# Designs tried in a protein design run: peptides against a protein of PDB entry 5HB3. Part 5

Target 1, 150 residues: chain A of PDB entry 5HB3
Amino acid sequence: RQMQDRCMSEYNQRIRNAPEGSIDPFRMACYKIIGRCDLSNRSLDGLQTDVNDWIWLQFNLARETDRSLELAGESYGLAELQASIREIGLKHFPKTAAEDTNGSFGMFFYLQILAGMFEQAIAYLYPFSYVDAVHFAIALTYYGLLRPVD

## One batch from the design tools (peptide; made by RFdiffusion4, then SolubleMPNN)

Design b1_p8_6_s2 (from b1_p8_6 with T1R M4L)
Fold by OpenDDE base, seed 5:
Structure b1_p8_6_s2 (fold): chain B 150 residues (1-150), chain A 8 residues (1-8)
Amino acid sequence: as target 1 above (150 residues)
Amino acid sequence: RPELPPLP
């Protein structure tokens, strides 16, 4: 708790008062991850990041805790993470095969799988690759992860 | 949800 409070204090001080270009982005990242500072902003400013970095950060920030127990005053659980993945999917990934220029549909499928969005992942993959969607659906169903229609 | 088969 002491460390978290200190992180939050230092984070807020730096974000408000630090001279331009003086903020160490790695230090700010540490405050974000350890201190859970400013969870409404789930990105690492000043760092070159890719999709793997993004999803890693999301899972590190996600907590299945009661809001009353969150020292940051903000809650970010699996549901919020899933909502974020849906949002990034709408903005940055192809919706149809015709929109896919670089094969990035697989990455969005992967992100949905990581977040436990199995039904949505299969539904998304199906128009891009029927065979792959069926294979994953079979496996997910077998292991009790996919919710088939009764 | 349907019952799952036993895993090996």
Scores: peptide ipSAE 0.023, ipTM 0.596, DockQ to the pose 0.019
Fold by OpenDDE base, seed 3:
Structure b1_p8_6_s2 (fold): chain B 150 residues (1-150), chain A 8 residues (1-8)
Amino acid sequence: as target 1 above (150 residues)
Amino acid sequence: RPELPPLP
């Protein structure tokens, strides 16, 4: 607790008082990851990051919460991460094969699989690649991870 | 590798 309080104090002091351009983005990232400072902002500003860095950060910040505690407005767990991935999909990825110009559907499929959104991932992949969707569905069913939708 | 849109 003492370490967290110190991290939060330093984080807030730097955000408020540091001269423009003097903030070390790597140090701020450490406060975010280790100190869990400002969890409402789940991005690393001032750093060159890709989708892998983003998803890694999301999983590190997410905590397993009992569903009974989900009513507490400050929890970020798997359900909230899944909701974020859905929103990203709606904003940044093709919804249908007709909208796909760059072949980016595979990345959204990948993100859904990482987040355990198996049924949605298969349903999404199906119109883009029938063969791949069937193969993944067989594998997921074999491991008991896919619930067949009637 | 397709350039991914900026994540929120």
Scores: peptide ipSAE 0.009, ipTM 0.568, DockQ to the pose 0.109
Fold by OpenDDE base, seed 2:
Structure b1_p8_6_s2 (fold): chain B 150 residues (1-150), chain A 8 residues (1-8)
Amino acid sequence: as target 1 above (150 residues)
Amino acid sequence: RPELPPLP
């Protein structure tokens, strides 16, 4: 708790008072990850990151919390992460096979699977690769993860 | 149920 408070204090001080361009992005990343500072901004500014870095950060910041106990503070759980993945999918990934120019549909399928969006992931994958979709559906069903009827 | 091996 003391470390978290110190991280938050340092993070806020640097964001407010540091000269432009003087902030060490790696240090700020440490405050974000360890101190959970400014959870509304779930990105690492000033760093070259890819989709794997992004999703890793999201899972590290996400916490399973009881919404009834959530005070006016920042909350970020699996539901919020799933919502973010849906939004990213709409903006950055092909919606149909006709829109797929670089095979990036597989990455969006991967993100949905990581986030536990199994039914949506299978439904999304099927028009791109029915063989892969069927194989994943069989596996997910075997482990009781695919829920055709909820 | 048997578990699948972890991804490499």
Scores: peptide ipSAE 0.013, ipTM 0.572, DockQ to the pose 0.028
Fold by OpenDDE base, seed 1:
Structure b1_p8_6_s2 (fold): chain B 150 residues (1-150), chain A 8 residues (1-8)
Amino acid sequence: as target 1 above (150 residues)
Amino acid sequence: RPELPPLP
């Protein structure tokens, strides 16, 4: 608790008082990850990051919401992460094979799998690669992760 | 049915 309070204090002080361009983005990232500071902003400003870095950060910040703690205005759990992935998919990834110019459909499939969105992931992959979709569906069903519609 | 390894 004392360490978290110190991180929060330092984070807030730097955001408010540091001259423009003087903030070490790596230090700020550490405060965010360790201190869980400003969880409403789940991006790392001033750092060149890719999709892998982004998803890694989201999982680190996400916590299993104890239903008893839902009263805290800043709850970020798996459900919120899944919602974010859905929104990103609608905005930034191809919906059809005709729209796919760079093979990015695989990345969106990957993100959905990581977030446990198995049914949606298979449904999305199917029009891009039938064989791969069937392959993953068989494996997911075998392990009880995919619920086939009766 | 091929035996697959258990989920970790």
Scores: peptide ipSAE 0.025, ipTM 0.602, DockQ to the pose 0.020

Design b1_p8_6_s3 (from b1_p8_6, 3 letters changed)
Fold by OpenDDE base, seed 2:
Structure b1_p8_6_s3 (fold): chain B 150 residues (1-150), chain A 8 residues (1-8)
Amino acid sequence: as target 1 above (150 residues)
Amino acid sequence: MPDLPPLP
């Protein structure tokens, strides 16, 4: 708690008071990750990041805390992460095999699997790669992770 | 079916 409070204080102070161009983006990233500062902005500003960096950050920031203890504006758990992945999927990934120009469907499938969205992931993959979707469905069912629709 | 390895 004391460390998080200090990180949050330093983060907020630097954002507000630091001269332009004087902020070390890596230092700010450390405060962001360790302190879980400003959960409304889940990005690393001033750093070149890819989808893997983004998803890694999301999981590091996500916490299953008692919602009764979190201020309503600062809750970020698995449900919020899953919602974010769903929204990103709608905006940035192909919806059909005909829209796939760069083979990026596999990345969206991967993000859904990481977030435990197993049924949605299989349903999404099926029209792109039938064989792969069946293999993953078998594996997920074997481990009790896929809920067959009764 | 061959037994799949346990989850780590």
Scores: peptide ipSAE 0.012, ipTM 0.554, DockQ to the pose 0.021
Fold by OpenDDE base, seed 3:
Structure b1_p8_6_s3 (fold): chain B 150 residues (1-150), chain A 8 residues (1-8)
Amino acid sequence: as target 1 above (150 residues)
Amino acid sequence: MPDLPPLP
C-alpha cells in the first residue's frame, strides 16, 4: 500500500505539474506498471509500442482481486481485458476472409487465445483457416479448455 | 487421442 500510494502521488504530481516536454515517458511507464496508476488509461504514452507490448501491459495490469477490496473505478480483471479484446477485434481486424487483405486474422486469433476466449477464437479462425481451426480445437479439447457443444 | 504433453 505505501509503495502504491507513493507511485500514485508521484505520477499525479508529474502529470499535473511537469512542464511541457519534461516528462520522462519511461519513468511514467514504471509508475503505471508497478503502481497500477491510472487504470482508466492502459497505454504507455510517449513510447513506441506494438500489439505485443499492449497485450503484455494489459495482463500485467489485470488482477483477479475481490471486488470488495478494490476502490470504485479501479477494477481491471480478466473480464475487462476480454471486453477490450472484443472491442479491438470489431475495430481493427477482419470479420470475414473476404475482408482480410494482410493476413491480420492470425493476430486477433492469438489475442483471443491469450485471453482464454477459446470458443470465440476457434469460431473466428474457422472461416480463415479450416485446418488450423480443427487442429487447435483438438488440442484445446484434449486439455479440457474447449467445451464441445452437446 | 493425440499424444500431447501434459500441461506444466
Scores: peptide ipSAE 0.011, ipTM 0.576, DockQ to the pose 0.021
Fold by OpenDDE base, seed 1:
Structure b1_p8_6_s3 (fold): chain B 150 residues (1-150), chain A 8 residues (1-8)
Amino acid sequence: as target 1 above (150 residues)
Amino acid sequence: MPDLPPLP
């Protein structure tokens, strides 16, 4: 608790008071990750990041804590992460094989798997790669992660 | 939502 409060204080102080261009983005990233500061902005400002960095950050920020213990208005758990992945899928990923110019469907499948969205992931992959979708479905069912419809 | 970096 004391360390988190200190990280939040330092983060807020630097954002408000630091001269333009003087902010160390790596230091700010450390405060954000450790302190879970400003959960409304789940990005690392001033850093060049890829999709792997982004998803890693989302999982580091996500907590299944009792909502009663979180500061009013800043809850971020698995449900919110899954909602974010759904929105990203709608905006940035192909919906059909005809729209896929760069093979990016595999990345969206991967993001859904990481977030435990197994049924949605298989349903998405199926029109792009039938064989792969079937293999993943078999494996997920074997481990009790996929719920087959009766 | 943070802008996802361009996919490779």
Scores: peptide ipSAE 0.007, ipTM 0.509, DockQ to the pose 0.624
Fold by OpenDDE base, seed 5:
Structure b1_p8_6_s3 (fold): chain B 150 residues (1-150), chain A 8 residues (1-8)
Amino acid sequence: as target 1 above (150 residues)
Amino acid sequence: MPDLPPLP
């Protein structure tokens, strides 16, 4: 608690008062991760990040909190993360095999799997790679993670 | 929405 409060204080102070170009982005990243600062901005500003860095950050920031205890804070849990992945999918990933110019469908499938969106992941993968979708569906069903419709 | 980093 004391460490989180200090991280939040330092983060807010630096964002507001630091001279332009003087902010160490790695230090800010540490404050953001440890303090869960500014959950409305779930990115690491000033750092070159990839999709793996992004999704790693999302999971590090996501917490299942009792809504009764979040009397005044930004809630960011698994449900909000899943919603973010859906939005990202609609904006940045191919919807059909004909739109896939760079093979990025696999990354969106991967993001959905990481977020526990198993049914959506399989449904998404199916038109891109039928064989792979079936194999993943079998595996997910075997582990009780996929809920097939009877 | 945060700008997604370019896909590798």
Scores: peptide ipSAE 0.007, ipTM 0.515, DockQ to the pose 0.607

Design b1_p8_7_s1 (from b1_p8_7, 5 letters changed)
Fold by OpenDDE base, seed 2:
Structure b1_p8_7_s1 (fold): chain B 150 residues (1-150), chain A 8 residues (1-8)
Amino acid sequence: as target 1 above (150 residues)
Amino acid sequence: PFDHLMLP
């Protein structure tokens, strides 16, 4: 707790007081990760990151929170992460096979699986790869992870 | 190639 508080303090101090262009992005990233500060900005500014870095950060920042406490401060849980994944999917990934030029549908499927969005992941994968979607559906059902949808 | 994911 003490370490986290110090990280938050130093992060906020630098954000407020540091001259433009003088902030070390790696140092700020450390504060972000360790201190979980400024959860409204779940990115590492000034650093080149890929999808793996992004999703790693999201899971590191995500915590199970009581919804009753959401108004008391910054909160970021699985539901918020899932919402982010959905939004990213809408903006950055193909919606149909015809739109897929780079084979990136698999990455979005992967992200949805990681986030526990199993039904949506299967539904998404199905038009791209019927066989794979069926196999994953069977596996997810076997483990009790695929549920009936309304 | 796949571009960097950016948070909206």
Scores: peptide ipSAE 0.017, ipTM 0.682, DockQ to the pose 0.557
Fold by OpenDDE base, seed 5:
Structure b1_p8_7_s1 (fold): chain B 150 residues (1-150), chain A 8 residues (1-8)
Amino acid sequence: as target 1 above (150 residues)
Amino acid sequence: PFDHLMLP
C-alpha cells in the first residue's frame, strides 16, 4: 500500500505540474501498472503500443474488488473489460466476411476468448470460418466453458 | 488504436 500511495502521489503530481513533453512515459507507465493510478484512463501515453500491449494492460489493471476497497476509489473488473472489447468490436473489426479486407476477424475472436466471452466469440467466428468455429465450440463445451443452451 | 476506449 505504501508503494501504491507513493506511485499515486507522484503520478498525479507529474500529470498536473510537469512541463509538456518532460514526462518520462516509461516511468508513468510504471506508476500506472504498479500504482493503478487513474484507472479511468487505461492508456500508456507517449508509448507506441499495439493490440497485444493494450489487452495486456487491461488484464493487469482489472481486479475483482469492491470500489470501496480500492485506494483510487475506482473499480475496473472483468465486466468492464468485456464491455471495452465489445465496443472495440463494434468500431474496429469486421462484422461480416464481406467487410473483412485484411483477415482481422481472428484478432477480435482472440480478444473475446481471452476475456472469457466464449459464446460471443464462437458466434462471431462462425460466419468467417465455420470449421474453426465448430472446433473451438467442441473444445470449449468439453471443458464446460461454452453454454450452448443460453 | 484502442487505448482511448475508456469504458467503466
Scores: peptide ipSAE 0.024, ipTM 0.682, DockQ to the pose 0.197; fails the geometry check
Fold by OpenDDE base, seed 3:
Structure b1_p8_7_s1 (fold): chain B 150 residues (1-150), chain A 8 residues (1-8)
Amino acid sequence: as target 1 above (150 residues)
Amino acid sequence: PFDHLMLP
């Protein structure tokens, strides 16, 4: 807790008072990861990152806590992560097979699976790859992870 | 928050 408070203090001070271009993005990333500073901004600014870096960060920041006891603005759990993935899907990934130009549907399927969005993942994959969708559906059902919807 | 991501 002491370390977290110190991280938050330094993070906020640098964000507000540091001269333009003087902020070390790696140091800020450390504050973000270790101190969970500014959870409303769940990105690593100033760093070259990809989707793998992003999803890794999201899972590290997410916590399984009793939401009823959490203060507003400080809660970030699986549900919030799932919502973020949905938003990414809407913005960056094809919604139909006709929109797919580079096969990026697989990445969005992957993100949904990682986040436990199994029903949505299968439904999404089906029009892109029928065979793969069926195979994953069978496996997920076998392990009790898929709840079929009519 | 993910606008700068390099997606495949």
Scores: peptide ipSAE 0.017, ipTM 0.694, DockQ to the pose 0.163
Fold by OpenDDE base, seed 1:
Structure b1_p8_7_s1 (fold): chain B 150 residues (1-150), chain A 8 residues (1-8)
Amino acid sequence: as target 1 above (150 residues)
Amino acid sequence: PFDHLMLP
């Protein structure tokens, strides 16, 4: 806790007082990850990142916390991450094969699987690739992660 | 293989 508090303090001081363009983005990233600073902005400013970096950061920041002990703006868990993925899916990923020009449906499927959104992931994949959806559904069911319903 | 995107 002491280390986290120090990180938060340094992060806030630099954000407020540092001249524009003078902040080391890697250092700020360290503060954000260790201190979980400014969870309303779950990105690494000033760094070139890809989807893997992004999703890694999301999981790193997500914690099972007692919401009663945290301020509303600083609470971030699996439920919030899943909500973010749903929102990103609506905005950035194809809904049908006809809309998919770059083959990006697989990435959204991947993100949903990582976040434990198994039923939604299978439902999404099915119209793009029936065979793959069935294979994943069988595997997920076998391991007790997908529950067949009527 | 997945195409990597910049996501928010």
Scores: peptide ipSAE 0.015, ipTM 0.676, DockQ to the pose 0.275

Design b1_p8_7_s2 (from b1_p8_7, 3 letters changed)
Fold by OpenDDE base, seed 1:
Structure b1_p8_7_s2 (fold): chain B 150 residues (1-150), chain A 8 residues (1-8)
Amino acid sequence: as target 1 above (150 residues)
Amino acid sequence: PFDFLMEK
């Protein structure tokens, strides 16, 4: 807790008071990850990142917390992450095969799987790739992550 | 190609 508080203090101080262009983005990233600073901004400024970096960061920042103990805007758990994935899907990924211009449906499927949105992921994949959807459904069912309708 | 993810 002491370390976390120190990270938050240093992060906030540097963001507000450091001269422009003087901030080490890697150091700030460390504060972000360890201190979970500024959870409303779940990105690593000044760093070149990809989708894997992004999703890794989301999971590291997501925590099951008592929301009553948090200030407004400081709560971020799995539910919020899943909501973010849904929102990203609505805005940036094809909804139907006819809308797929770059084959990006697989990436959204991947994000949904990582976030534990298994039923939604299979439902989404099915119209794009029937065979793959069935294969994943079988595997997920085998591991108890997807349950058949009784 | 994934710059849109940084919006969240």
Scores: peptide ipSAE 0.038, ipTM 0.688, DockQ to the pose 0.529
Fold by OpenDDE base, seed 5:
Structure b1_p8_7_s2 (fold): chain B 150 residues (1-150), chain A 8 residues (1-8)
Amino acid sequence: as target 1 above (150 residues)
Amino acid sequence: PFDFLMEK
């Protein structure tokens, strides 16, 4: 598409030719989001972002594709995002209530819910907050999003 | 505080 091609052209020109420190990070972010430029890099250099910004960006860049393409790494879809969230959880979030020192378990629960990892999210939350886990489980079950375990 | 997420 003409707009996308123009964005890609501008992005490449700036990356290659612009003096160091002269590139507006917000402008580059626009090229990333609108023009889908350099999708292998899903970070926004030069910008301070929070978890909400990060997850919003991931969903914007992710696209639906067949399973074979996702598994082969030819595209970035929901499955790859879920894998990333799982990996982030293993590395950066408490695995048990005993490991939790700052209440960060809630953020990992939040990320899993956004990515549709409902069963895993509830299972994770349960040892941290029994009441909250039960409430979310009831709600998710009501909407047919949580599958009962055997 | 969650800049580590951007590299994932």
Scores: peptide ipSAE 0.029, ipTM 0.700, DockQ to the pose 0.486
Fold by OpenDDE base, seed 4:
Structure b1_p8_7_s2 (fold): chain B 150 residues (1-150), chain A 8 residues (1-8)
Amino acid sequence: as target 1 above (150 residues)
Amino acid sequence: PFDFLMEK
């Protein structure tokens, strides 16, 4: 807690007071990760990142919180992450095999699985890869994670 | 490749 508080303090101080262009993005990233600072901005500015970096950061920042007890207005948990993934899917990933030009359907499937969106993940994958969808469905069912609605 | 994710 002490370290987290220090990170948060340093992060906020630098964001407010540091001259433009003088902030080390790696240092700020450390503060954000350890201090869980500025949850409204869940990205690492000034760093080259990929989807794995992004999702890793999201899970690191996500916490199980009771919103009714939060005065600061910043709440970020699994539900919010899932909502973000749904939104990303609607905007940036193929909805049909015909729309898939670069094979990115697998990445969206991966994101959904990581976020525990198992039913949606299988439903999404099915039209792209029947065999893979069936295999994952079997495995998820075996572990009691899949609850088909249809 | 996935820069759009940083905007969310």
Scores: peptide ipSAE 0.040, ipTM 0.699, DockQ to the pose 0.486
Fold by OpenDDE base, seed 3:
Structure b1_p8_7_s2 (fold): chain B 150 residues (1-150), chain A 8 residues (1-8)
Amino acid sequence: as target 1 above (150 residues)
Amino acid sequence: PFDFLMEK
């Protein structure tokens, strides 16, 4: 906790008071990851990142906590991550096969699978790739991960 | 906040 508190203190001090252009983005990233600082901003500013870096960060920041026991502070768990993925999907990915101009549907399917959103992932994939959706559905059902409607 | 993801 002491280390986390120090990270948070340093992070906040630098983000607010550091002269423009003087912030070391790698150092700030360390504070973010180790100290879980400023969970409302779940990005690595000043670094060249891609979707893999983003999703890695999300899972590292996510914690399974009993929210009923939390007195104060920021919380970020799987539910919040899933919500974020839904929002990303609505904003940046095709909703129907007719909207698919760049073939990006696969990435959104991938993100949903990683986040355990299996039913939504299969439902989403089906109109884009029937065969793949069926294959994944069979596998997920076999292992008891997919809950199909009876 | 997610715009950078689509630029890559």
Scores: peptide ipSAE 0.034, ipTM 0.646, DockQ to the pose 0.183

Design b1_p8_7_s3 (from b1_p8_7, 4 letters changed)
Fold by OpenDDE base, seed 2:
Structure b1_p8_7_s3 (fold): chain B 150 residues (1-150), chain A 8 residues (1-8)
Amino acid sequence: as target 1 above (150 residues)
Amino acid sequence: PFNFLMLP
């Protein structure tokens, strides 16, 4: 807790007081990751990142906290992460095979799987690759991760 | 190409 508070203090101080262009983005990234600072902005400013960096950051920032114990502060858990992935999917990934020009459907499927959105992931994959969707569905069912609709 | 810089 002391470390987190210190990170938040340093992060806020630099964001507010640092001259333009003087902020070390790597240092700020460290504060963001370790201190979970400014959870409303879940990105690393000033750094070139890819999808793996982004999703890694999301999982590192996400905490399963009892909502009843969450003070009026910033909360970010699995549900919020899943909502973010859903939003990204709606905006940036193909909805149908006809819209897929670069095979990016696989990445969105991957993100959904990582976030535990198994039913949605299978439903999404099915029109792109029937065989793969069935195989993943079987595997997920075997591990008890898919709930059959009664 | 998906530009991840557009991620929120």
Scores: peptide ipSAE 0.012, ipTM 0.639, DockQ to the pose 0.389
Fold by OpenDDE base, seed 5:
Structure b1_p8_7_s3 (fold): chain B 150 residues (1-150), chain A 8 residues (1-8)
Amino acid sequence: as target 1 above (150 residues)
Amino acid sequence: PFNFLMLP
């Protein structure tokens, strides 16, 4: 907790007082990850990142804790992450096979699986790849992760 | 916010 407090303090001081372009983006990334600073901004500014970096950061920052116990005073958990993935899907991924131009449906399926959105993931994948959807459905059902009947 | 340029 002492380390977290120090990270928060340093992060806030630098973001408010440092001249533009003078801040080491890697150092700020460390403060954000370790201190969970500024949870409203879940990105690493000044760094080139890919989808794997993004999703890793989201899970790293996500916590199921009482807001009153969090130093940041903000809550970011699995539910918020799932909501973000849903929103990304609506905006950036194909909704049907006919709409797919670059095969990006697989990435959205992957993100949904990582976030535990199993029923939605299978439902999404089915029209794009029947065989893959069936195989994943069988496996998820076997491990009790898929609820085929409400 | 999500950056769509991060997609493969």
Scores: peptide ipSAE 0.012, ipTM 0.652, DockQ to the pose 0.200
Fold by OpenDDE base, seed 3:
Structure b1_p8_7_s3 (fold): chain B 150 residues (1-150), chain A 8 residues (1-8)
Amino acid sequence: as target 1 above (150 residues)
Amino acid sequence: PFNFLMLP
């Protein structure tokens, strides 16, 4: 708690008071990761990042805690992460095979699997790759992770 | 916020 408070204090001070262009993005990233500062902005500004960095950060920041006990008044758990992935899917990924121009459907499938959205992931993959969808469905069912609708 | 430039 003490460390979190210190990180939050330093983070806020720099964001508000630092001269323009003087903020070290790596230092700010450390505050965000360690202190879970400013959960409304779940990105690493000023750093070259890719989708893997983004998803790693999301899972790192996500906590399954009693929201009533969270000190910062901001909650970010698996449910919020899943909601974010869903929104990203709606905005940035093909919804049908006809919309797919570069095979990006695989990335969205991957993100859904990581987030435990198994039923949605399989349903999404099916029109793009029937064979792969069936194989994943079988495996997920075998391990009790997929709940097929009768 | 998701940055679309992060997409492969």
Scores: peptide ipSAE 0.011, ipTM 0.644, DockQ to the pose 0.204
Fold by OpenDDE base, seed 1:
Structure b1_p8_7_s3 (fold): chain B 150 residues (1-150), chain A 8 residues (1-8)
Amino acid sequence: as target 1 above (150 residues)
Amino acid sequence: PFNFLMLP
């Protein structure tokens, strides 16, 4: 708690008081990760990142905490992460094979799998790749992560 | 390719 409070204090101080262009983005990233600072902005400003960096950050920031102990609007857990992935899917990924010009369907499938959205992931993949969807469904069922209908 | 910088 003490370390987290210090990170939050330093983060907020630098964001408010540092001259423009003087902030070390790596230091700020450390504060954000350790202190879970400013959870409304779940990105690393000033750093070049890819999808793997982004999703890694999301999982590191996500915590199952007592919401009563957090300030309003600053709770972020698995449910919120899953909601974000759903929203991203609706806005930025193809819904049909005809819409897929860049082959990006696989990335959205990947994000859903990482977030534990197994049923949705299989349902999404099926129209793009039947064979792959079946293979993943079998594996997920074997490990008890996908439940067949009764 | 999808630009992931557009993600929140």
Scores: peptide ipSAE 0.012, ipTM 0.642, DockQ to the pose 0.394

